Peptides against a protein of PDB entry 3JWR. Designs and how they scored, part 45

Target 1, 323 residues: chain A of PDB entry 3JWR
Amino acid sequence: TRELQSLAAAVVPSAQTLKITDFSFSDFELSDLETALCTIRMFTDLNLVQNFQMKHEVLCRWILSVKKNYRKNVAYHNWRHAFNTAQCMFAALKAGKIQNKLTDLEILALLIAALSHDLDHRGVNNSYIQRSEHPLAQLYCHSIMEHHHFDQCLMILNSPGNQILSGLSIEEYKTTLKIIKQAILATDLALYIKRRGEFFELIRKNQFNLEDPHQKELFLAMLMTACDLSAITKPWPIQQRIAELVATEFFDQGDRERKELNIEPTDLMNREKKNKIPSMQVGFIDAICLQLYEALTHVSEDCFPLLDGCRKNRQKWQALAEQ
Target 2, 298 residues: chain A of PDB entry 3JWR as posed
Amino acid sequence: TRELQSLAAAVVPSAQTLKITDFSFSDFELSDLETALCTIRMFTDLNLVQNFQMKHEVLCRWILSVKKNYRKNVAYHNWRHAFNTAQCMFAALKAGKIQNKLTDLEILALLIAALSHDLDHRGVNNSYIQRSEHPLAQLYCHSIMEHHHFDQCLMILNSPGNQILSGLSIEEYKTTLKIIKQAILATDLALYIKRRGEFFELIRKNQFNLEDPHQKELFLAMLMTACDLSAITKPWPIQQRIAELVATEFWEQGDQVGFIDFVCTQLYEALTHVSEDCFPLLDGCRKNRQKWQALAEQ

## One batch from the design tools (peptide; aimed at target 1 S127)

Design b2_p14_4_s2 (made by RFdiffusion4, then SolubleMPNN; from b2_p14_4, 9 letters changed)
Fold by OpenDDE base, seed 1:
Structure b2_p14_4_s2 (fold): chain B 323 residues (1-323), chain A 14 residues (1-14)
Amino acid sequence: as target 1 above (323 residues)
Amino acid sequence: SRAAEIALGIQAWS
């Protein structure tokens, strides 16, 4: 395609030029082409292209395929969300110095997972899918959408000309897919809630050890969540804009819940309760976000900007909630 | 309750 030709022929700017190592990164002013270029740079600077002998054209095609399989009519859970998740992963690996704690296969899997973790998202949560009796709800009992996202990821990886993993051995391939699946499934916040206590306790007791395979898996799950939620850490103007996108998508679901399911939406998804957004954001930060970024900072102190950003945004939301 | 709101929030983001 013309798009592929343009991407494949383009000079890829440095990570410094693209500012993709910054935790404060914003994609708002980037074109779709520039987001693809950023993605190429992430793969390159993480040594994934070299270590796994990725062909440039194949990588370009894969990136474009992933981007294409996000819906444009979804306000938040679209390509830009996936891209920002991957960028945060990249920043955590580089600036946060987590790269040195992980294997090349783990890094490969995390980056693929970050980009793929919401593929074909429909702008509705698992609860809606269940209540609407969607066909996907018949296939999976738990983490319905996350299983679907992984299925989409696998489909793309196996598509002709998109096989970025073709340079891997059979064992490396199996390992990578396992980690990708686990990472995508870990983005279900319900699973995060179930597992985070073990992670926090290990940190609290100073017993956390990445050389333990189980703890490694646990860490990768927590890292995925930290990147997935990283909008909450962004500079306030960026945070506000993203919160508006999230609210738009939630309100759209709420509207559909009224129309299609004949139910009253929750406050978070109720368009008429927009005034509660600040207090709900404070609650979300306190219940979900703060402790995660605190724990992540204990694993790597260089991840502190995520925690600091989260704390600053909590203050901003609290100030709005008091008005 | 705040706990209920948090639970609802978790469900919404998941």
Scores: peptide ipSAE 0.052, ipTM 0.797, DockQ to the pose 0.602
OpenDDE base, seeds 2, 3, 4, 5: peptide ipSAE 0.049, 0.051, 0.052, 0.063; ipTM 0.790, 0.803, 0.796, 0.813; seed 5 fails the geometry check

Design b2_p14_4_s3 (made by RFdiffusion4, then SolubleMPNN; from b2_p14_4, 9 letters changed)
Fold by OpenDDE base, seed 3:
Structure b2_p14_4_s3 (fold): chain B 323 residues (1-323), chain A 14 residues (1-14)
Amino acid sequence: as target 1 above (323 residues)
Amino acid sequence: SAAAEIAAGLAAWS
């Protein structure tokens, strides 16, 4: 395609030029081509292209395939969300210095997972899928969409011309897929809520040890969540804009709940409760976000900008909630 | 209740 030819022939700017190491990064002004160039730079600077002998055209095709399999009619859970999740992962690995704590296979898996974690998202949560008796709800009992996202990820990885993992040994391939699956499934916030207590307790007791395979898996899950939710850490103007996208998608679901399921949506999904967004954001930050970024900062102090951004946005949302 | 709704809605953030 012309798009592939353009991408494959383009000079890839440095990470410094693209500012993809910054936790304050915004994609708002980037074209789709520029997001793809950023993605190539992430793979290159993490030494994934070199270490796993990726062909440039195959990587380009894979990136475009991943992008193509996000829906454009979904307000938030689209390619830009996946891209921003991956950028936060890259920043956490580089600026946050987490790269030094992980293996190359773990880094490879996390980056693929970040880009793939919401593939073919339909703009509705697992609860809606379950209540609507969608065919996917017959395949999986829990984490319905996350299983679907992984299935889509696997489909793309195995598609002709998209096999970025062809340079791996059989054992490396199996390990990578295992980590990708775990990482994508970990983005189900229900699982985060279930598991976070163990992580926080290990941190609190100074017993956290990445040499322990179970704790490593737990950390990778927490890191995925931290990147997935990283919009809450962005500078206030960026945070506000992203919050509007999230609200739009939630309200779209609420509208569908009324029309298709004949139910009154929750306040979060209710367009008529728009005035509650600030207080709900404060509640979200307190219930979900703050402890996570605090714990992450304890693992690596260089991740502090994420925590600081979250705290600053809490103050901003609280000020709006008081009006 | 708000926290529960947020938690339920946050399943949508993932």
Scores: peptide ipSAE 0.048, ipTM 0.781, DockQ to the pose 0.491
OpenDDE base, seeds 1, 2, 4, 5: peptide ipSAE 0.045, 0.042, 0.045, 0.047; ipTM 0.781, 0.768, 0.776, 0.785

Design b2_p14_4_s4 (made by RFdiffusion4, then SolubleMPNN; from b2_p14_4, 7 letters changed)
Fold by OpenDDE base, seed 2:
Structure b2_p14_4_s4 (fold): chain B 323 residues (1-323), chain A 14 residues (1-14)
Amino acid sequence: as target 1 above (323 residues)
Amino acid sequence: SAEEERRLGLLAYS
């Protein structure tokens, strides 16, 4: 395609120029092409292209395929969300120095997972999918969408001309796919809630050890969540704008809940209760975000900007809630 | 759990 030709022929700017190492990064000003260029730079600077002998054209095609398999009519869970998740992963790995704690296969898997973790998201949560008795709900009882996202990820990875993993040995390939699946499934916040206590206790007790395979898996899950939720850490103007996108998608779901399911939506999904957004954001930060970024910062102090951003945004939302 | 699912329905960015 013309898009592929343009991407493959383009000069890829440095990570410094693209500012993709910054936790404060914003994609708002970037074209789709520029987001793809950023993604190439992430793979390159993480040594994934070199170490796994990725062909440039194949990588470009894969990126465009991933982007294409996000829906444009979904306000938040679209390509830009996936891209920002991956960028946060990149920043955590580089600026946050998490790269030094992981294997190349783990890094490869995480980056692929971050970009792929919401593929073909439909703008509704698992609860809606279950209640609507969607065909996907017949295949999976839990983490319905995350299973679907992984299925989409696998489909793309196996598609002709998109096989960015072709340079891997069979063992490396199997390992990578396992980690990708685990990472995508970990983005189900239900699983995060279930598992985070173990992670926090390990940190609190100073027993956290990445050399333990179980703890490594746990950490990768927590890191995925930290990147997935990273919009909450962004500078206030960015956070506020993203919160509006989230609200838009949630209100769209609420509207569908009324129309299709004949139910009153929860406050979060209720367009008429927009005034509760600030207080709900404070609650979300307190219940979900703060402890995670605190724990991550204990693993690597260089991840502090995520925690700091989260704290600052809590203050901003609290101020709005008090008006 | 069903309770967790209901709670998650109230979580931003879920």
Scores: peptide ipSAE 0.083, ipTM 0.796, DockQ to the pose 0.333
OpenDDE base, seeds 1, 3, 4, 5: peptide ipSAE 0.081, 0.073, 0.065, 0.096; ipTM 0.797, 0.809, 0.788, 0.816; seeds 4, 5 fail the geometry check

Design b2_p14_5 (made by RFdiffusion4)
Pose (drawn by RFdiffusion4):
Structure b2_p14_5 (pose): chain A 298 residues (1-255, 281-323), chain P 14 residues (1-14)
Amino acid sequence: as target 2 above (298 residues)
Amino acid sequence: SEEQEYFEWGQHYS
């Protein structure tokens, strides 16, 4: 509660000061309070704060709530993951220049979604919770964890003093939630795979076009995956260390080059055809693929 | 398979 007092009264530094406009950004050295501040700057500089009548008091409580609903004991899938994803999402809309390509309802949804796409993640994959017959698997059909992450995001938005959406017309609120659901579910790697082929062709055939309502919402799913694992596009010292965490969390459940080829370069290449200013992601990606390949040969 | 292994591994990035 004091954490709210201190936060809801601190000055939010500029985006330039926070270097959150950068695809090469890192959080290693930020405090907890600082990361919440960057998030406020994100909402503010995306005009989400003014266009949706958000009270500083409410947004702060909500951001703090999401922070406390990420598990601390979880290696990689903790708050800093949700944060590093939203920052990548933010950097994509700004420096990658996509904000000029989509509505205010969509931008708000993507940001809220990127922040909460892994809420309450217990450090284990959908495959494991299904094989171990976790009650969550009994409750949800497909995309089990991602359904849960959403059930949580929504639970928090309906919490008192957390309705950062309270300013929306009922129609706005209704469709924003629809997009948020779609965004969070799209972070299921299985859906990314079962859908990307369609998108990679519209790109390949120089046919892809945003105006098409359907082609757009598909891209929105591809954008979510693009930020969800943006960590692979980081400078080597960072990618080195964050790969250490993904490493431990995986081994805990058990108790890179093939993946980048199979999952990543394919995707970031497509994102740049859609937006050239998004190339730093593709550059940083193959750059790390270069260093992992060299290490694989010892 | 290799793709399945990548898939399992990749769920920890996602």

Design b2_p14_5_s1 (made by RFdiffusion4, then SolubleMPNN; from b2_p14_5, 8 letters changed)
Fold by OpenDDE base, seed 5:
Structure b2_p14_5_s1 (fold): chain B 323 residues (1-323), chain A 14 residues (1-14)
Amino acid sequence: as target 1 above (323 residues)
Amino acid sequence: SEEERVMEYGEFYA
């Protein structure tokens, strides 16, 4: 395609030029082509292209395929969300120095997972999918959408001309897919809630050890969640804009819940309760976000900008809630 | 449950 030709022929700017090592990064000013160039740079600077012998054209095609399999009519859970998740992962690995704690296969898996974790998202949560009796709800009992996202990820990875993992051994390939699956499934907040207590306890007791395979798996899950939620850490103007996109998507779901399911939406999904967003954001930060970024900062102090950003945005939301 | 309590604030951003 013309898009592939343009991407494959383009000079890829440095990570410094693209500012993709910054925790304060915003994609708002970037074209789709520039987001793809950023993605190439992430793979290159993480040594994934070299270490796994990726062909440039194949990587370009894969990126464009991933981007194409996000829906344009979804306000938040689209390519830009996945791209921002991957950028936060890149920043955490580089600026946050998490790269030094992980294997190349784990890094490869995390980056693919971050880009793929919401593939074909429909702008509705698992609860809606379940209540609407969607065919996907018959296939999976829990983490319905996350299973679907992984299925889409696997489909793309196996598609002709998109096989970025062709340079891996059979064992490396299996390991990578396992980690990708676990990482995508970990983006279900229900699973995060179930598992986070173990992580926080290990940190609190100073018993956390990344050389333990179980604790490594747990950490990768927590890191995925930290990157997925990273909008909450952004500078306030960026945070506020992203919060509007989230609210738009949630209100669209609420409208569908009323129309299609004949149910009253929760406050989060209720357009009529828009005034509750600031207080709900504070509650979300306190219940979900703060402890995670605190724990991540204990693993690597260089991740502090995520915690600091989260704290600052809590203050901003609290000020709005008091009006 | 803890999950139910968290859902009172919603699943933002995920």
Scores: peptide ipSAE 0.544, ipTM 0.918, DockQ to the pose 0.490
OpenDDE base, seeds 1, 2, 3, 4: peptide ipSAE 0.333, 0.339, 0.325, 0.349; ipTM 0.886, 0.886, 0.882, 0.888

Design b2_p14_5_s2 (made by RFdiffusion4, then SolubleMPNN; from b2_p14_5, 9 letters changed)
Fold by OpenDDE base, seed 5:
Structure b2_p14_5_s2 (fold): chain B 323 residues (1-323), chain A 14 residues (1-14)
Amino acid sequence: as target 1 above (323 residues)
Amino acid sequence: SEADRVLEFGEFYA
């Protein structure tokens, strides 16, 4: 395609120029092409292209395929969300110095997973999918959408001309796919809630050890969630704008719940309760976000900007809730 | 459950 030709022929700017190592990064000003260029830079600077012998054209095609398989009519869970998740992962690995704690295969898997974790998202949560009796709900009992996202990820990876993992040995390939699957599934907040206590307790007791395979897996899951939720850490103008996208998507779901399911939506999904968003954001930060970024910062102090951003946004939301 | 209570805040950003 012309898009592929343009991407493949383009000079990829440095990570410094693209500012993709910054935790304060925003994609709002970037074109789709620039987001793809950023993605190439992430793979390159993480040494994934070299270490796994990725062909440039194949990587370009894969990126475009991933982007294409996000829906344009979804307000938040689209390519830009996936891209921002991947960028936060990149920043955490580089600026947050987590790269030194992980293997190349783990890094490869995390980056692919971050980009792929919401593939073909439909702008509705698992609860809606289940309640609507969607065909996907018949295939999977838990983490319905996350299973679907992984299926989409696998489909793309196996598509002709998109096989960015062709340079891997069979064992490396299997390992990578396993980690990708686990990472994508970990983005289900229900699973996060179930597992986070173990992680926090290990941190609290100073027993956390990344050399333990189980703890490594747990950490990768927590890191995925931290990157997935990273909008909450952004500078306030960026946070506020993203929060509007999220609210739009939630209200769209609420409208569909009324129309299609004849149910009253929850406050979060209820357009008529927009005034509760600030207090709900504070509650979300306290219940879900703060402990995660505190724990992550304990693993790597260079991740502090995520925690600091989260704290600052809590203050901003609290101020709005008091008005 | 705790999960249910926490999920009351919804899947913001996730």
Scores: peptide ipSAE 0.553, ipTM 0.923, DockQ to the pose 0.536
OpenDDE base, seeds 1, 2, 3, 4: peptide ipSAE 0.548, 0.542, 0.314, 0.548; ipTM 0.927, 0.914, 0.881, 0.926

Design b2_p14_5_s3 (made by RFdiffusion4, then SolubleMPNN; from b2_p14_5, 10 letters changed)
Fold by OpenDDE base, seed 1:
Structure b2_p14_5_s3 (fold): chain B 323 residues (1-323), chain A 14 residues (1-14)
Amino acid sequence: as target 1 above (323 residues)
Amino acid sequence: SLAEAVREYGEFYF
């Protein structure tokens, strides 16, 4: 395609020029082409292109295929969300110095998972999928959408001309797919809530050890969640704008719940409760986010900007909730 | 609590 030709022929700017190592990064000013260029830079600077012998054209095609399989009519869970998740992963690996704690296969899997974790998202949560009796709800009992996202990821990876993993051995390929699957499934917040206690306890007891395979898997799951939720850590103007996108998508779901399912939406999904957004954001930060970024900072102190950003945004949301 | 967190946020937030 013309888009592929343009991307494949383009000079890829440095990570410094693109500012993709910054935890404060914003994609708002970037074109779709520039987001794809940023993605190429992430693969290159993580040594994934060289170490796994990726062909440039194949990588470009794969990126464009992933981007194409996000829906344009979804306010938040679109390509830009996936891209920002991957950028946070890149920043955590580089600026946060987590790269030195992981294998190349783990890094490869995490980056692919971050970009792919919400593929074909429909702008509705698992609860809606279940209650609407969607066909996907017949296939999976739990983490319905995350299973679908992984299936989409696997489909793309196996599509002609998109096989960025063709340079891997059979064993490396199997390992990578296992980690990708686990990472995508870990983005289900229900699973995060279920597992985070073990992670926090290991940190609290100073018993956390990445050389333990189980603890490694647990850490990768927590890191995925930390990147997936990273909008909460951004500078206030960026955080506020992203919160508006999230609210738009949630209100769209609530409107559909009312119309299609004849149910009253929860406050989070209720357009008439928009005045509760600040207090709900404070609750979300306290219940879900703060302890995660605290624990991540204990693993790597260079991840402190994520924690600091989260704390600052809590103060901003609290101030709005008091008005 | 974990139950409260799941109820309020577990299936809803991004």
Scores: peptide ipSAE 0.066, ipTM 0.792, DockQ to the pose 0.358
OpenDDE base, seeds 2, 3, 4, 5: peptide ipSAE 0.055, 0.059, 0.064, 0.060; ipTM 0.788, 0.795, 0.796, 0.793; seeds 2, 3, 4 fail the geometry check

Design b2_p14_5_s4 (made by RFdiffusion4, then SolubleMPNN; from b2_p14_5, 9 letters changed)
Fold by OpenDDE base, seed 4:
Structure b2_p14_5_s4 (fold): chain B 323 residues (1-323), chain A 14 residues (1-14)
Amino acid sequence: as target 1 above (323 residues)
Amino acid sequence: SEADAVLEYGEFYA
């Protein structure tokens, strides 16, 4: 395609030029082509292209395929969300120095997972999918959408000309796919809530050890969630804009719940309760986000900008809630 | 409560 030709022929700017190592990064000013260029740079600077012998054209095609399989009519869970998740992962790996704690296969898997974790998202949560009796709810009982996202990821990885994993051994391939699946499934916030207590307790007791395979898996899950939720850490103007996108998507679901399911939506998804957004954001930060970024910062102090950003945004939301 | 918030967000962001 013309898009592929343009991407494959383009000079890829440095990570410094693209500012993709910054935790404060914003994609708002970037074109779709520039987001693809950023993605190429992430793979290159993580040594994934070299270590796994990725062909440039194949990588370009894969990126474009991933981007194409996000819906444009979804307010938040679109390509830009996936791209921002991957950028946060890249920043955490580089600036946060987590790269040195992980294997190349784990890094490869995490980056693929971050880009792929919401593939074909429909702008509704698992509860809606289940209650609407969607065909996907017949295939999976739990983490319905995350299973679908992984299936889409696997489909793309196996598509002709998109096989970025073709340079891996059979064992490396199996390992990578396992980690990708686990990482995508970990973005189910219900699973995060279920598992985070173990992670926090290990940190609290100073018993956290990445050499333990179970703890490694747990950490990768927590890291995925930290990147997935990273909008809450962004500079306030960026945070507000993203929060509006999230609210739009949630209100769209709430409107559908009223119309299609004849139910009253929860406050979070109720357009009539828009005035509660600031207080709900404070609640979200306190209940979900703060402890995660605190724990991540204990694993790597260089991730502090995520925690600091989260704290600053809590203050901003609290100030709005008091008005 | 925090517990209610956790449940609410866990169900709705999942």
Scores: peptide ipSAE 0.184, ipTM 0.845, DockQ to the pose 0.359
OpenDDE base, seeds 1, 2, 3, 5: peptide ipSAE 0.158, 0.167, 0.162, 0.160; ipTM 0.840, 0.841, 0.839, 0.837

Design b2_p14_6 (made by RFdiffusion4)
Pose (drawn by RFdiffusion4):
Structure b2_p14_6 (pose): chain A 298 residues (1-255, 281-323), chain P 14 residues (1-14)
Amino acid sequence: as target 2 above (298 residues)
Amino acid sequence: TAMLEGWEMMYDAL
């Protein structure tokens, strides 16, 4: 509660000061309070704060709530993951220049979604919770964890003093939530795979076009995956260390080059055809693929 | 989640 006092009264530094405009950004050295501040700057500089009548008091309580609903004992899938995703999402809309390509309702939804796309993640994959017959698997059909991440995000938005959406017309609120649900579910790697082929062709055939309502919402799913694992596009020292965490969390459940080829370069290439200013992601990606390949050969 | 599933797929492939 004091954490709210100190936060809701601190000056939010500029985006330039926070270097959150950068695809090469890192959080290793930021405090907890600082990361919440960057998030406020994100909402502010995306005009989300003014266009949706958000009170500084409410947004702060909500951001703090999401922070406390990520598990600390979890190796990689903790708050800093949700944060590093939203920052990548933020950097994509700004420096990658996509904000000029989509509505205010969509931008707000993507940010809220990127922040909460893994809420309460217990450090284990959908495959495991299904095989171990976790009650969550009994409750949800497909995309089990991602359904849960959303159930949580919504639970928090309905919490008192957390209704950062309270300023929306009922119609606006209604469709924003629809997009948020779609965004969070799209972070299921299975859906990314079962859908990307369709998108990779519209790109390949120079046919892809945003105006098409459907082609757009597909891209929105592809954008979510693009930020969800943006960590693979980081400078080597960072990718080196964050790969260490994904490493531990995986080995805890068990108790790189093939993946980048199978999952990543294919995607970031497509994102750059859609937006050239998004190339740094593709550059950083193959750059790390280069260093992991060299290590694989010892 | 996606990273963990991806690692599981690569680990099984090996």

Design b2_p14_6_s1 (made by RFdiffusion4, then SolubleMPNN; from b2_p14_6, 8 letters changed)
Fold by OpenDDE base, seed 5:
Structure b2_p14_6_s1 (fold): chain B 323 residues (1-323), chain A 14 residues (1-14)
Amino acid sequence: as target 1 above (323 residues)
Amino acid sequence: MAALEALELVADAQ
């Protein structure tokens, strides 16, 4: 395609030029081509291209295929969300110095997972999929969308000319796919809520050990969630704009719940209750985000900008909730 | 998932 030719021929700017190492990064000013260039830079600077012998054209095609399999008519769960998740992962690995704590296969898997974790997202949550009796709800009982996202990820990875993992041994390939699956499934916040207590307790007791395979898996899951939720850590103007995209998608779901399911939406999904957004955001930060970024900062102090951003945005949302 | 989705999931998981 013309898009592939343009991407494959383009000079890839440095991570410094692209600012992709910054926790404060925003994609709002970037073209689709620039987001793809950023993605190439992430793979390159994490040594994944060299270590796994990725062909440049194959990587370019894969990135474009991933981007193409996000829906353009979904307000939040689109390519830009996946790209921002991957950028936060890159920043956490580089600036947050988590790269030194992980294997190359774990890093490869996390980056692929971050880019792929919401593939073909429909702008509705698992609860809606269940209540609407969608065909996917017949295939999976829990984490319905996350299983679908992984299936889409696997389909792309196996598609002709998209096989970025072809340089891996059979064992490396199997390991990578296992970690990708676990990482994508970990983005189900229901699973996060279920598992986070173990992680926080290990941190609190100073018993956290990344040499333990179970604790490693737990950490990768928490890191995926931290990157997936990282919009809450962004500078206030960026955070506020992303919160508007989220609210738009939720209100669209709530409107569909009324129309298609004949149910009254929850306050979160209810367009008529938009005035509750600030207080709901405070509640979300307190219930979900703060402890996660505190724990992550305990694993690596260089991740503090995520925690600091979350705290600052809590103050901003609280001030709006008091008005 | 966005901050708000997490609130629904927390609400649905409770």
Scores: peptide ipSAE 0.034, ipTM 0.759, DockQ to the pose 0.453
OpenDDE base, seeds 1, 2, 3, 4: peptide ipSAE 0.033, 0.032, 0.033, 0.033; ipTM 0.763, 0.751, 0.756, 0.756

